Peptides against a protein of PDB entry 4CIC. Designs and how they scored, part 193

Target 1, 148 residues: chain A of PDB entry 4CIC
Amino acid sequence: KVSTKGHYGVQAMFDLAQHFGEGPVSLKSIAERQGLSEPYLEQLIAVLRKAGLVKSVRGAQGGYILAREPRDIKVGDIIRVLEGPIAPVESVSQDDPEHSLKFDFSVTKSVWEKVKKSIEEVLDSITLADMLKDAEEAQMAQGYMYYI
Target 2, 147 residues: chain B of PDB entry 4CIC
Amino acid sequence: KVSTKGHYGVQAMFDLAQHFGEGPVSLKSIAERQGLSEPYLEQLIAVLRKAGLVKSVRGAQGGYILAREPRDIKVGDIIRVLEGPIAPVESVSQDDPEHSLKFDFSVTKSVWEKVKKSIEEVLDSITLADMLKDAEEAQMAQGYMYY

## One batch from the design tools (peptide; made by RFdiffusion4, then SolubleMPNN)

Design b2_p26_5_s4 (from b2_p26_5, 19 letters changed)
Fold by OpenDDE base, seed 5:
Structure b2_p26_5_s4 (fold): chain B 148 residues (1-148), chain C 147 residues (1-147), chain A 26 residues (1-26)
Amino acid sequence: as target 1 above (148 residues)
Amino acid sequence: as target 2 above (147 residues)
Amino acid sequence: TVADEKALEEMKKEEEKGEMNYIELT
C-alpha cells in the first residue's frame, strides 16, 4: 500500500515543507493543520527523524524542521523510510524449491517488477519542492476564480 | 501491493493462456502447476468467469478456458476485475468546508493520482500474449546457457 | 513500549475508520 502511514507521512512532510525556513513547527500545529492525531504524528515523526529527513529542535519554540531542503526530499524517500522498499507483491514464501514453477514465477514476477519500477520512477520524480509549487499554482488558480 | 488475490489471479490467467487452444483446463491442474490452493482458485475463477474473462466448459473433459485470446486480455483487465478500479486515494469525506485542509489534500492527492496513472499504464501495456512471449524468450535463453 | 503498542493500536483504528482505500502498493 501507499499505506495510511505513507499518505500521512507525505502530508506531514509537506506541512513541514510549507513552513521551511520559518523555524521549528510543533507536532500539535501539524496535527491540527493536517487533520492527524497528535500521537499518530509523533510516531511518524520519530521514524522520519531516525531516517534523517526531520530534525528535532528543543526549547520554548521547539518542534520539528525538515533536515534537508524541500528540493532534496523526494516523495520516494519518504515512502521508502516509512514503508520500506516498494514491494509490488508480498513475496509468497519462495521456500518450495522443488516445483517446476520457477519459470512461471519468473514471468509473473517480471510484471510486478515493471509495476514497482514505474512507481519508483514516479515517486522519485516528485520532490517536496514540486509539491510546494503545485500548491502555489492551485492557490493562484483558486484566487483567480474568486475574482471572476 | 497488488493483493495476493491480484497476484494469484494473474498467475491463474497466465496458466490458462499457456494452455489456450488445447481445450479446457481443470482447476486441479492449474492449482498444482501454480502452487495455489484449489478452493482459493475456485473463488478467483468464479470472479473472473462472472467478469467474462474465463469460460466454464462442462463434461468429462470440463474445466476453464480464456474467454478471449491472450492478446485481448491485459494484466490491467485482470487486476480491475479482482481488485476493482485502482482507486486513487478515496477522498476523506470532503464534507467539512471550513478546514484549510482542502488544499493540502489536493496536492497530496495529485501525487497518488500520478502513481495510479503510472500503474494503470504499465498494467494496460502488458497482455497475456506479451507474458507468453516473455516466457518463451526466457526458456530459449535458459536452453542456450546449458549448451 | 506500552506507549508504542497503544499508538500502533490507534494507528490501526484510524486506518480502520479511515476507509481510505489507499492503493496497496507496498
Scores: peptide ipSAE 0.031, ipTM 0.788, DockQ to the pose 0.093; fails the geometry check
Fold by OpenDDE base, seed 3:
Structure b2_p26_5_s4 (fold): chain B 148 residues (1-148), chain C 147 residues (1-147), chain A 26 residues (1-26)
Amino acid sequence: as target 1 above (148 residues)
Amino acid sequence: as target 2 above (147 residues)
Amino acid sequence: TVADEKALEEMKKEEEKGEMNYIELT
C-alpha cells in the first residue's frame, strides 16, 4: 500500500503540475481542490519542499510551485521523498535481536526484491507530465461521450 | 508492504513445498525451520487450509501438505488468500461516506492501478516450484563457492 | 476532515516509529 502520505503527496504534486506556469498556488486552493486538510497539506508540502520538489514563493501572490517541470518529476521521486525507499515487506523491527526472525530465507527475500523492483520501475516510468497527459485525454474522452 | 502474515505465509508454503512428496509435515517442524511461533503458524495454516492451498493429514504421521503441486501454486495465490486483493493504496476506510475522499481523481487512481497490476503480474509469475528451483540454484552456488 | 486528522495522527505514528515507510502491498 502506498501510504496515505504518498497518495496525497502525489495528488498535491499533480495539482501543482496542473497549475505549472500559472504562478504560485496557495495551500488553501490545493487543499480545496484535492479534498485535503490544509494542515495535512502543510506537512506534506514541507517535506516536498525540503526535498526540492516544491518551491515556496513569498509575497501577496505567494504559495507553492513545482521546483522542476512536470516531466522532470517522477511519481517514484515523490514516493521516495514522502515514504522513503519502497519496500514490499514490512521489516520485522530489528529491535529484538533474539526474535529477529532472520528473514535469511534468501528465496522469499528474492520474491520481495522482485516486487520492489517492479514497483520502482512502474513509479519511475510515470512523470507528472504523463499524469497531465492522461488527465487531458480522460477529459477529452468525457467530452466526446457527452457529445454522442 | 506484504504484511507479516503474507510474508510468513509464503515462507510456510515454501517449507511445505520443499517437503512436497515426503508426506505430512508437522506445524512444529515448520515453525522450527522457519523461525515462526507454532500458534502463529496454526492461524496461517488454518487460513491456507480453508482456501484449499494446504491439506491436513490425520494420523500418527499427521500434519500438513500442499493441496496442489508447487508448480500449481503462485505466490500471488498465497498473498490473495492471506491478505485479500492487493491494494496499492490504503483505501481510506469507506466507513465515512461523507468524508470518503472520493479518490475520484482518475489519474492518481490509474497510477495505483498500474502499480497493482505490476505487483500482481510479478506475484502471479512466481510459483512455489520456481522458488524451489531458485533455492536449489542458490544452494548449488553456495556449494561451488566452498570448493 | 476527521479522515485527514486521523491520517495525520497515523503519519505521526509512522514517523515516530522511524520505520522505513514501506509501500504496504497488503
Scores: peptide ipSAE 0.032, ipTM 0.786, DockQ to the pose 0.159; fails the geometry check
Fold by OpenDDE base, seed 2:
Order: sequence, then structure tokens, then C-alpha cells
Structure b2_p26_5_s4 (fold): chain B 148 residues (1-148), chain C 147 residues (1-147), chain A 26 residues (1-26)
Amino acid sequence: as target 1 above (148 residues)
Amino acid sequence: as target 2 above (147 residues)
Amino acid sequence: TVADEKALEEMKKEEEKGEMNYIELT
């Protein structure tokens, strides 16, 4: 499972993408639209800002904007920032010396490396711009269903 | 992440695949080779047996065998049995009706569905027979480095 | 909400456990 942090981080970044070019968005408005607590969103945005995916704008109309265009932000970039390296298996902490004889059978490791690579390829193939397009297509499809 | 349960389940199933055709393997011997606790392996094997991936053999040479040939067991089958459906996102339990306003933005859901599908495709493309082949190739490669 | 506080507390506990860094495929 993507952590709640990764999931909500992608939602928050997608909200900022939807408002890209409209100016800075308040955390309150993002929180309201995305169904997130404002304190939680503050933590997410702090991480995303530190990673250079989001910019803070100061002033009376202050808030947050994407630091890059939606086409230049991959979902994989967001996940790596929030969750670190995509790891398909929990690294069994090497700290139990009695479990040190866990033959990390190179073969089982290779399975998880294949899974990791596949996840990375998918998440690196999806940009916030692709998500915006998919949202527009979904809205158009819903609009057509109401007119039929 | 694949849970420790999924990871060790794949290891235990792979150990049974390596011994496929040699007869029943004791849990103790699997535990020793795989660096697993025997009680933990008992729990894993119970789940795998209930799902019909493993068979128990009774008797003095009793133990466990794969219920199918290694080529007929996908890694995806093992993971689905141990961990349930591959879910890329934690299903925020639908049980909080106030969080019902979580706009499951169909778009964010679609991202995770794409990830899910990709993971499923990978795990369903790998059989225990493929893992056996990869192990043999790796052993051959190591053997050639020592000579 | 109480649910949000619980979610924050669970997330903090998961972060403290180091469990957070993983796409649980399970």
C-alpha cells in the first residue's frame, strides 16, 4: 500500500496542479477540497517544499504553488520525496543477529527488484499534467452521461 | 512493501519448489534453510495449505510439498493468498462516514489502480519455476567465478 | 476531527516504527 502520506501527498499536489497558474492556494482551501486536516497538510507541504516540489508565496494572498509545471512533476517524484525510495519489501532490519542467517536468496530479492522497477516505471510515467488530463476527460465523460 | 508474511511466504514456497519431486519437506528443515522461526513458518504453511498451494504429507517422513508444479504457481498467487488482494493504497476504511467526503478523486484512484495492475502483471509473470531457473543460473554464474 | 487526530497519531506511530516508507503491497 502507498502510505496515507504518499496518497494524500499526491492529492495535495494534484490540487495544486488544478490551480496552477491561478496564483497561490491556501492550505485551508486545499484541506477543505481534499478532505484533509490542515495540520496534516502543513506537515506534507513542509516536506514537499523542502524537496522543492512546492513553493511558499508570502503576503495577503499567500499560500502555496507548484514549484514546477505539472508536466515536470512525476507521481514518482512525489512518492520518493514523501516516502523515500520505493521499496517493495520491508527491509527486515539487519539488527537481529540470529536472523542474520536469512539467506536473502538472491532470487527472492530479484522478484522484489522486478516489482520495484515496475512500480517506478509506472509512477515515473505519470505526471501531474497526465492526471489533469485524466480529470478533464472524466468530467467530460460525466457531462456527456448527464446529457444523454 | 510486501509484508514480511508475503516475503517469507515466497521464500518458503521457493524452498518447497527446490525440493519438488524429492518428497515431503519438514517445517524444521525449511525453517533452518530459510532462516525462519519454526512457529512462524507453521503459521505461514497453515495459510498456504488452506489456500491449496501446499499439501501436508503424514507419516514418519511427513512434511509439506507443493500442491502444484512450480510452473503452475505464480508469485502473485502466493502473495494474494498471504496478503489478500494487491492493494497499492491503504483502503482508508470506509467505516468513517464523515470521511465519506474524501473525494476519492477518481484520478488519484486511477494512479493507484495503474500501480496495482503493474504489480499484478509482474507477480503473475513470475512462477516458482522461473525462480528455480534464476537460482540455477545464479549458481552456475557463481560456480564459473570460482573456477 | 477526532478521526483526523487519530490518523495523525497513527501516522506518527508508523513514522516512528519506520513502517511508513513502504508501499505495503499488502
Scores: peptide ipSAE 0.029, ipTM 0.780, DockQ to the pose 0.149; fails the geometry check
Fold by OpenDDE base, seed 1:
Structure b2_p26_5_s4 (fold): chain B 148 residues (1-148), chain C 147 residues (1-147), chain A 26 residues (1-26)
Amino acid sequence: as target 1 above (148 residues)
Amino acid sequence: as target 2 above (147 residues)
Amino acid sequence: TVADEKALEEMKKEEEKGEMNYIELT
């Protein structure tokens, strides 16, 4: 499962991608458009900024912008920043050092590693630019359904 | 996320697969081999039994067996039974019915649906028989490293 | 503000519940 943090982080980054090139957007405006609480969004943006995915712009028209072009930001990059390494299994093995010596070829661990790899491949295959394109295609499809 | 429930459920089902054809296995023996608490395993096995993945055998040599051959049980089947539908994102959207009316072409939702599909494809591609084979191959590889 | 704090606490509790009960298939 992607955490709520990962989900809303991708949503906030997508909002910034939609406004890319229009200048800085306020957190308030992102929160209103995306249905996010402003305090929660402040925490997300702080993490994303520290990771260099977002830039803060100061001044009368201050706010936030993407630090890179939408095509240069993968969904996987956002998730790794917010959630850390995609770990499908919290290794229960931290607490019992005695079990550590068995080459715990946990066949079960290999299943979860396969799942992890598959998720990483999907998330690394999707950029914010791909998401923008998908949004445009959907808006066009809706527009056609209203004109028929 | 695979819950701890899903993880340990797969582990318990794999133990039953390793003993498939040997007769019924006690929950105590599964718990000991897999490092699981017996009370937790009892809850897992109850769910798996209700879903028809495991059978209870009564008698002096009572215990549990797989209800189907290891080749006929996907990891995805186990996870769906224990966790329900593979949901990559907890939909926060249960509580606000007013947001329901926007054809919420959430491009973000489509991302998570792609992740879901990918997870389902992986978990449905792996059977308990595949896991048994992987265990045998690993044991052989370890045996070769000791010689 | 109070409603926002409650929403943030509920979200944190859901995140904590989500973190504790689910091994991240991130």
Scores: peptide ipSAE 0.026, ipTM 0.762, DockQ to the pose 0.069; fails the geometry check

Design b2_p26_6_s1 (from b2_p26_6, 14 letters changed)
Fold by OpenDDE base, seed 4:
Structure b2_p26_6_s1 (fold): chain B 148 residues (1-148), chain C 147 residues (1-147), chain A 26 residues (1-26)
Amino acid sequence: as target 1 above (148 residues)
Amino acid sequence: as target 2 above (147 residues)
Amino acid sequence: EESSLELLRKLEEEKLDIGLGYLTLS
């Protein structure tokens, strides 16, 4: 399962990518299009802005824009910003210190590290520009005219 | 995050792989070696047995064995048995059911499906035999550092 | 003495952070 934060973060960033070059987009409009609560989106955007992936524009037509071109933003970049560095296997034995045998079995750990690496490679191979292209192709295939 | 069930399941299966050909291994011995509670291990083994990855052997030297050779058991097989299919994006909108707009945006969904596929490919590329080999190599490498 | 059943429940609910952060296998 992908975290809700990561999922919605990618959606929000993709929405901004779709409007890249058209000027600032309001959070309200993004929230409406992506089916997100505006307050939740505000939190996501704040994090993304702080990380330099999004820029706030002030004024009557104020809102948010991508800070970089869609081709220069990887999905992996978005996820890392929102979720933090994929921390190595810290067995968060949160609950009972006595029974949480922190058995870091080295061989099993290596399996999960390989999985992690593979995920990172996939996410870093996909840009917002790639997503835009995929959306366009899908739209053409389905004959659905998105009334923008 | 990997579930504890998946993690410990792989450990238990790996332990059985290490003893493959030596006869049945008791759950107690596996639990002790892998640092697992015996009752928890019993539950895992029950699932694995039902799925045909493990066999129970009865008798004075009874216990469990791998149902197949280590080379014929993928890590992916173990995970699928214990955790089911790797579900990519279930928006567990646990928090506010009202605001969890199930917006299955097709493009974003495709991203997560690619991730899922990648995970499956990795897990299906690793067998218990591969893990055994890796363990042997690691032991040799550590042994060389002590000498 | 935590009941064996309660311990099992806790263990089943426990998740290991393997550095995937945003993803869980279960």
Scores: peptide ipSAE 0.108, ipTM 0.804, DockQ to the pose 0.319; fails the geometry check
Fold by OpenDDE base, seed 5:
Structure b2_p26_6_s1 (fold): chain B 148 residues (1-148), chain C 147 residues (1-147), chain A 26 residues (1-26)
Amino acid sequence: as target 1 above (148 residues)
Amino acid sequence: as target 2 above (147 residues)
Amino acid sequence: EESSLELLRKLEEEKLDIGLGYLTLS
């Protein structure tokens, strides 16, 4: 499962990508469009800003912008910032302390490492620009002018 | 993170694969070798048996065997049995009723679907036979470093 | 008013089911 944090983080970043070049976007507007609580979004944006993926713009027309072009931000970058390094399969701490024989079965571990690698490859293969393109294609196919 | 259930399930199945052709293996022996609690293993094996991946053999030399050859059991098969059908990306039900604008952002959903597909492809590409081979290769490599 | 902290906690506990309930991106 992807964490809610990762999911909403990608949504927020995608919203910023959709408005890239139009100037700063308020958190309120992002929250409204993406169906997020503004306080939660503030926390996400704070993390993303600290990581250098988002910039804050001050002033009457202030808000947030992507710090880089959409093509230069991978989904993997967003997830790593929000979730941290995709931790290796933490050995299932059996809550049963007595049988915690951490048999790190090397072969089994390798299976999960392969899965991890595959996830990373997928997430690193998708940029915000790719997502924008996909959205455009979907809109054209549906004939529905999404009022953004 | 992989669930404990999936992790231990694969371990148990791999143990059975290592003993494939040698006859039935007791749950006790599997539990001991894999560092699993026997009661937990019993639950896993029950599910795997019901799904037809494992067979129970009765008698003095009774126990469990793989129902199919290791080459015919994918890791993906094991995981699907233990974790259930890989449900489509369920929309994050925001439990917050007021802001539950389930904006099923279609594009975001597609990202996670791609991830899911990738995971499935990996798990379906690995059989118990592949795991056996990897284990053998690892043992040989370690053996050569000690000479 | 659920404290912003409680809401955050609930959201952090929420996981998007990508169909593989056994895998979480941490």
Scores: peptide ipSAE 0.088, ipTM 0.795, DockQ to the pose 0.093; fails the geometry check
Fold by OpenDDE base, seed 3:
Structure b2_p26_6_s1 (fold): chain B 148 residues (1-148), chain C 147 residues (1-147), chain A 26 residues (1-26)
Amino acid sequence: as target 1 above (148 residues)
Amino acid sequence: as target 2 above (147 residues)
Amino acid sequence: EESSLELLRKLEEEKLDIGLGYLTLS
């Protein structure tokens, strides 16, 4: 399972990507389109802004924009910002009444490291531009195009 | 993160793989070697047995064995038995109290499906036999072997 | 003595930190 933070973070960034080049969008508009609470989105955007993935625009027509082009933002970048680095596999901790000591089982650990590597490769292979392309293709297949 | 169930399940199955062909092993011995509580291991083994991955042997020299050869058991098989289908597409926690409902966003969902597929491919590419080989190679590199 | 079911419950609530961060397999 994926965390809600990661899921909604990618969703919000994708919304900004869809509007890239069209000027700033309000948090309210993003929240409405993406089915997010505005307060929750504010928290996500704050983190993303501090990380330099999103830029705030001030003024009457203010809001948020991607700080970089969609092609220059990987899904992996978004996830790392929101969740932290996809850390190396650490020692197993257990709450076992009989065996409460940490047990490091090297062979099984290597299995999970392979999984981790695979996840990283996938997420780093997908940009917001790729997602835009996928969305466009899906809409074309349906006989219509629109951007949220 | 991986659940303790998944982790210990793979560990227990690997222990059985290391003893494959040597006859049944007691739960006590597995628990001791793998640093597991015997009662917890009993629960895991029960699930694995019902799924046909482990076989119980009765008698004075009874215990458990792999029901299939190590090469015929994928890590993915073990995980599916213990955890169900690998489905990272679902939200683990709903940190949005105002919008707790599942939102199906097709494009973002496709991202997680790609992740899911990748995980499945990895876990299905690794058998207990592969793990045995890896263990052997590691031990050889250290100048000693144990099972 | 703690029952096997109680022990299972406790252990099922525990997540092993293997560096997957936002993802779980269960």
Scores: peptide ipSAE 0.060, ipTM 0.788, DockQ to the pose 0.265
Fold by OpenDDE base, seed 1:
Structure b2_p26_6_s1 (fold): chain B 148 residues (1-148), chain C 147 residues (1-147), chain A 26 residues (1-26)
Amino acid sequence: as target 1 above (148 residues)
Amino acid sequence: as target 2 above (147 residues)
Amino acid sequence: EESSLELLRKLEEEKLDIGLGYLTLS
């Protein structure tokens, strides 16, 4: 499972990518198109802005834009900003203090580290530009299915 | 995040792998070595047994053994048994139920599917035998540091 | 004695953070 924050963050960033070069996009419009609550989106955008992935444009035609070109924003960048560094396995032994033998079983930890690394590699291999391309290809494929 | 179930399941299976060929291992001994509660381990073992990954041996020297050789058990097999199929990104919209617009945004979904596939590939690439080897190498490395 | 079921429930609720942050296998 991806966190809701990560999921919606990627959606919001993708929406901005689709409108890249068209000028600032209002949060309301993003929320409507992506099916997000506007208040939640505001929180996400605030974090993304602070991290320098989006820019706020002021004025009557103000809103938000990507701070970088879609090709220069990896999905991994978005996720790291929203969720922080993929924290090492902190054994949250919170609830059973007695059996909190932090069996730092090094070998099992290594398994999960490999999983983590693989996830990072995948996320870092996908840019917003890649996502745009995929969307275009999907639309063309659908269009061809309607004309057949 | 890996569920606690998956984590401890892998630990328990690894313990059984370490004792593979030595005969049945008691749940108590596994629990003690792995720092697991015995009741919880009983539940895990029950699931693993039902899935055919472990066998119960009855008698005075009874206990549990791996049902297959360590090389024939993938970490992915253990996880799938305990957690089910690696679920695609289910938007756990638990906190904001109202805006559960399942925007099945196909493109974003594809990203998470790629992640899922990657996880599966990794977990399916690691066997209990691989873990045993890693443990041995780690022990040798530590031994060399002490010496 | 916390029923084995209650213990399981508590443990299932305890998500071990394996450093995946946003990703949970279950």
Scores: peptide ipSAE 0.078, ipTM 0.791, DockQ to the pose 0.306; fails the geometry check

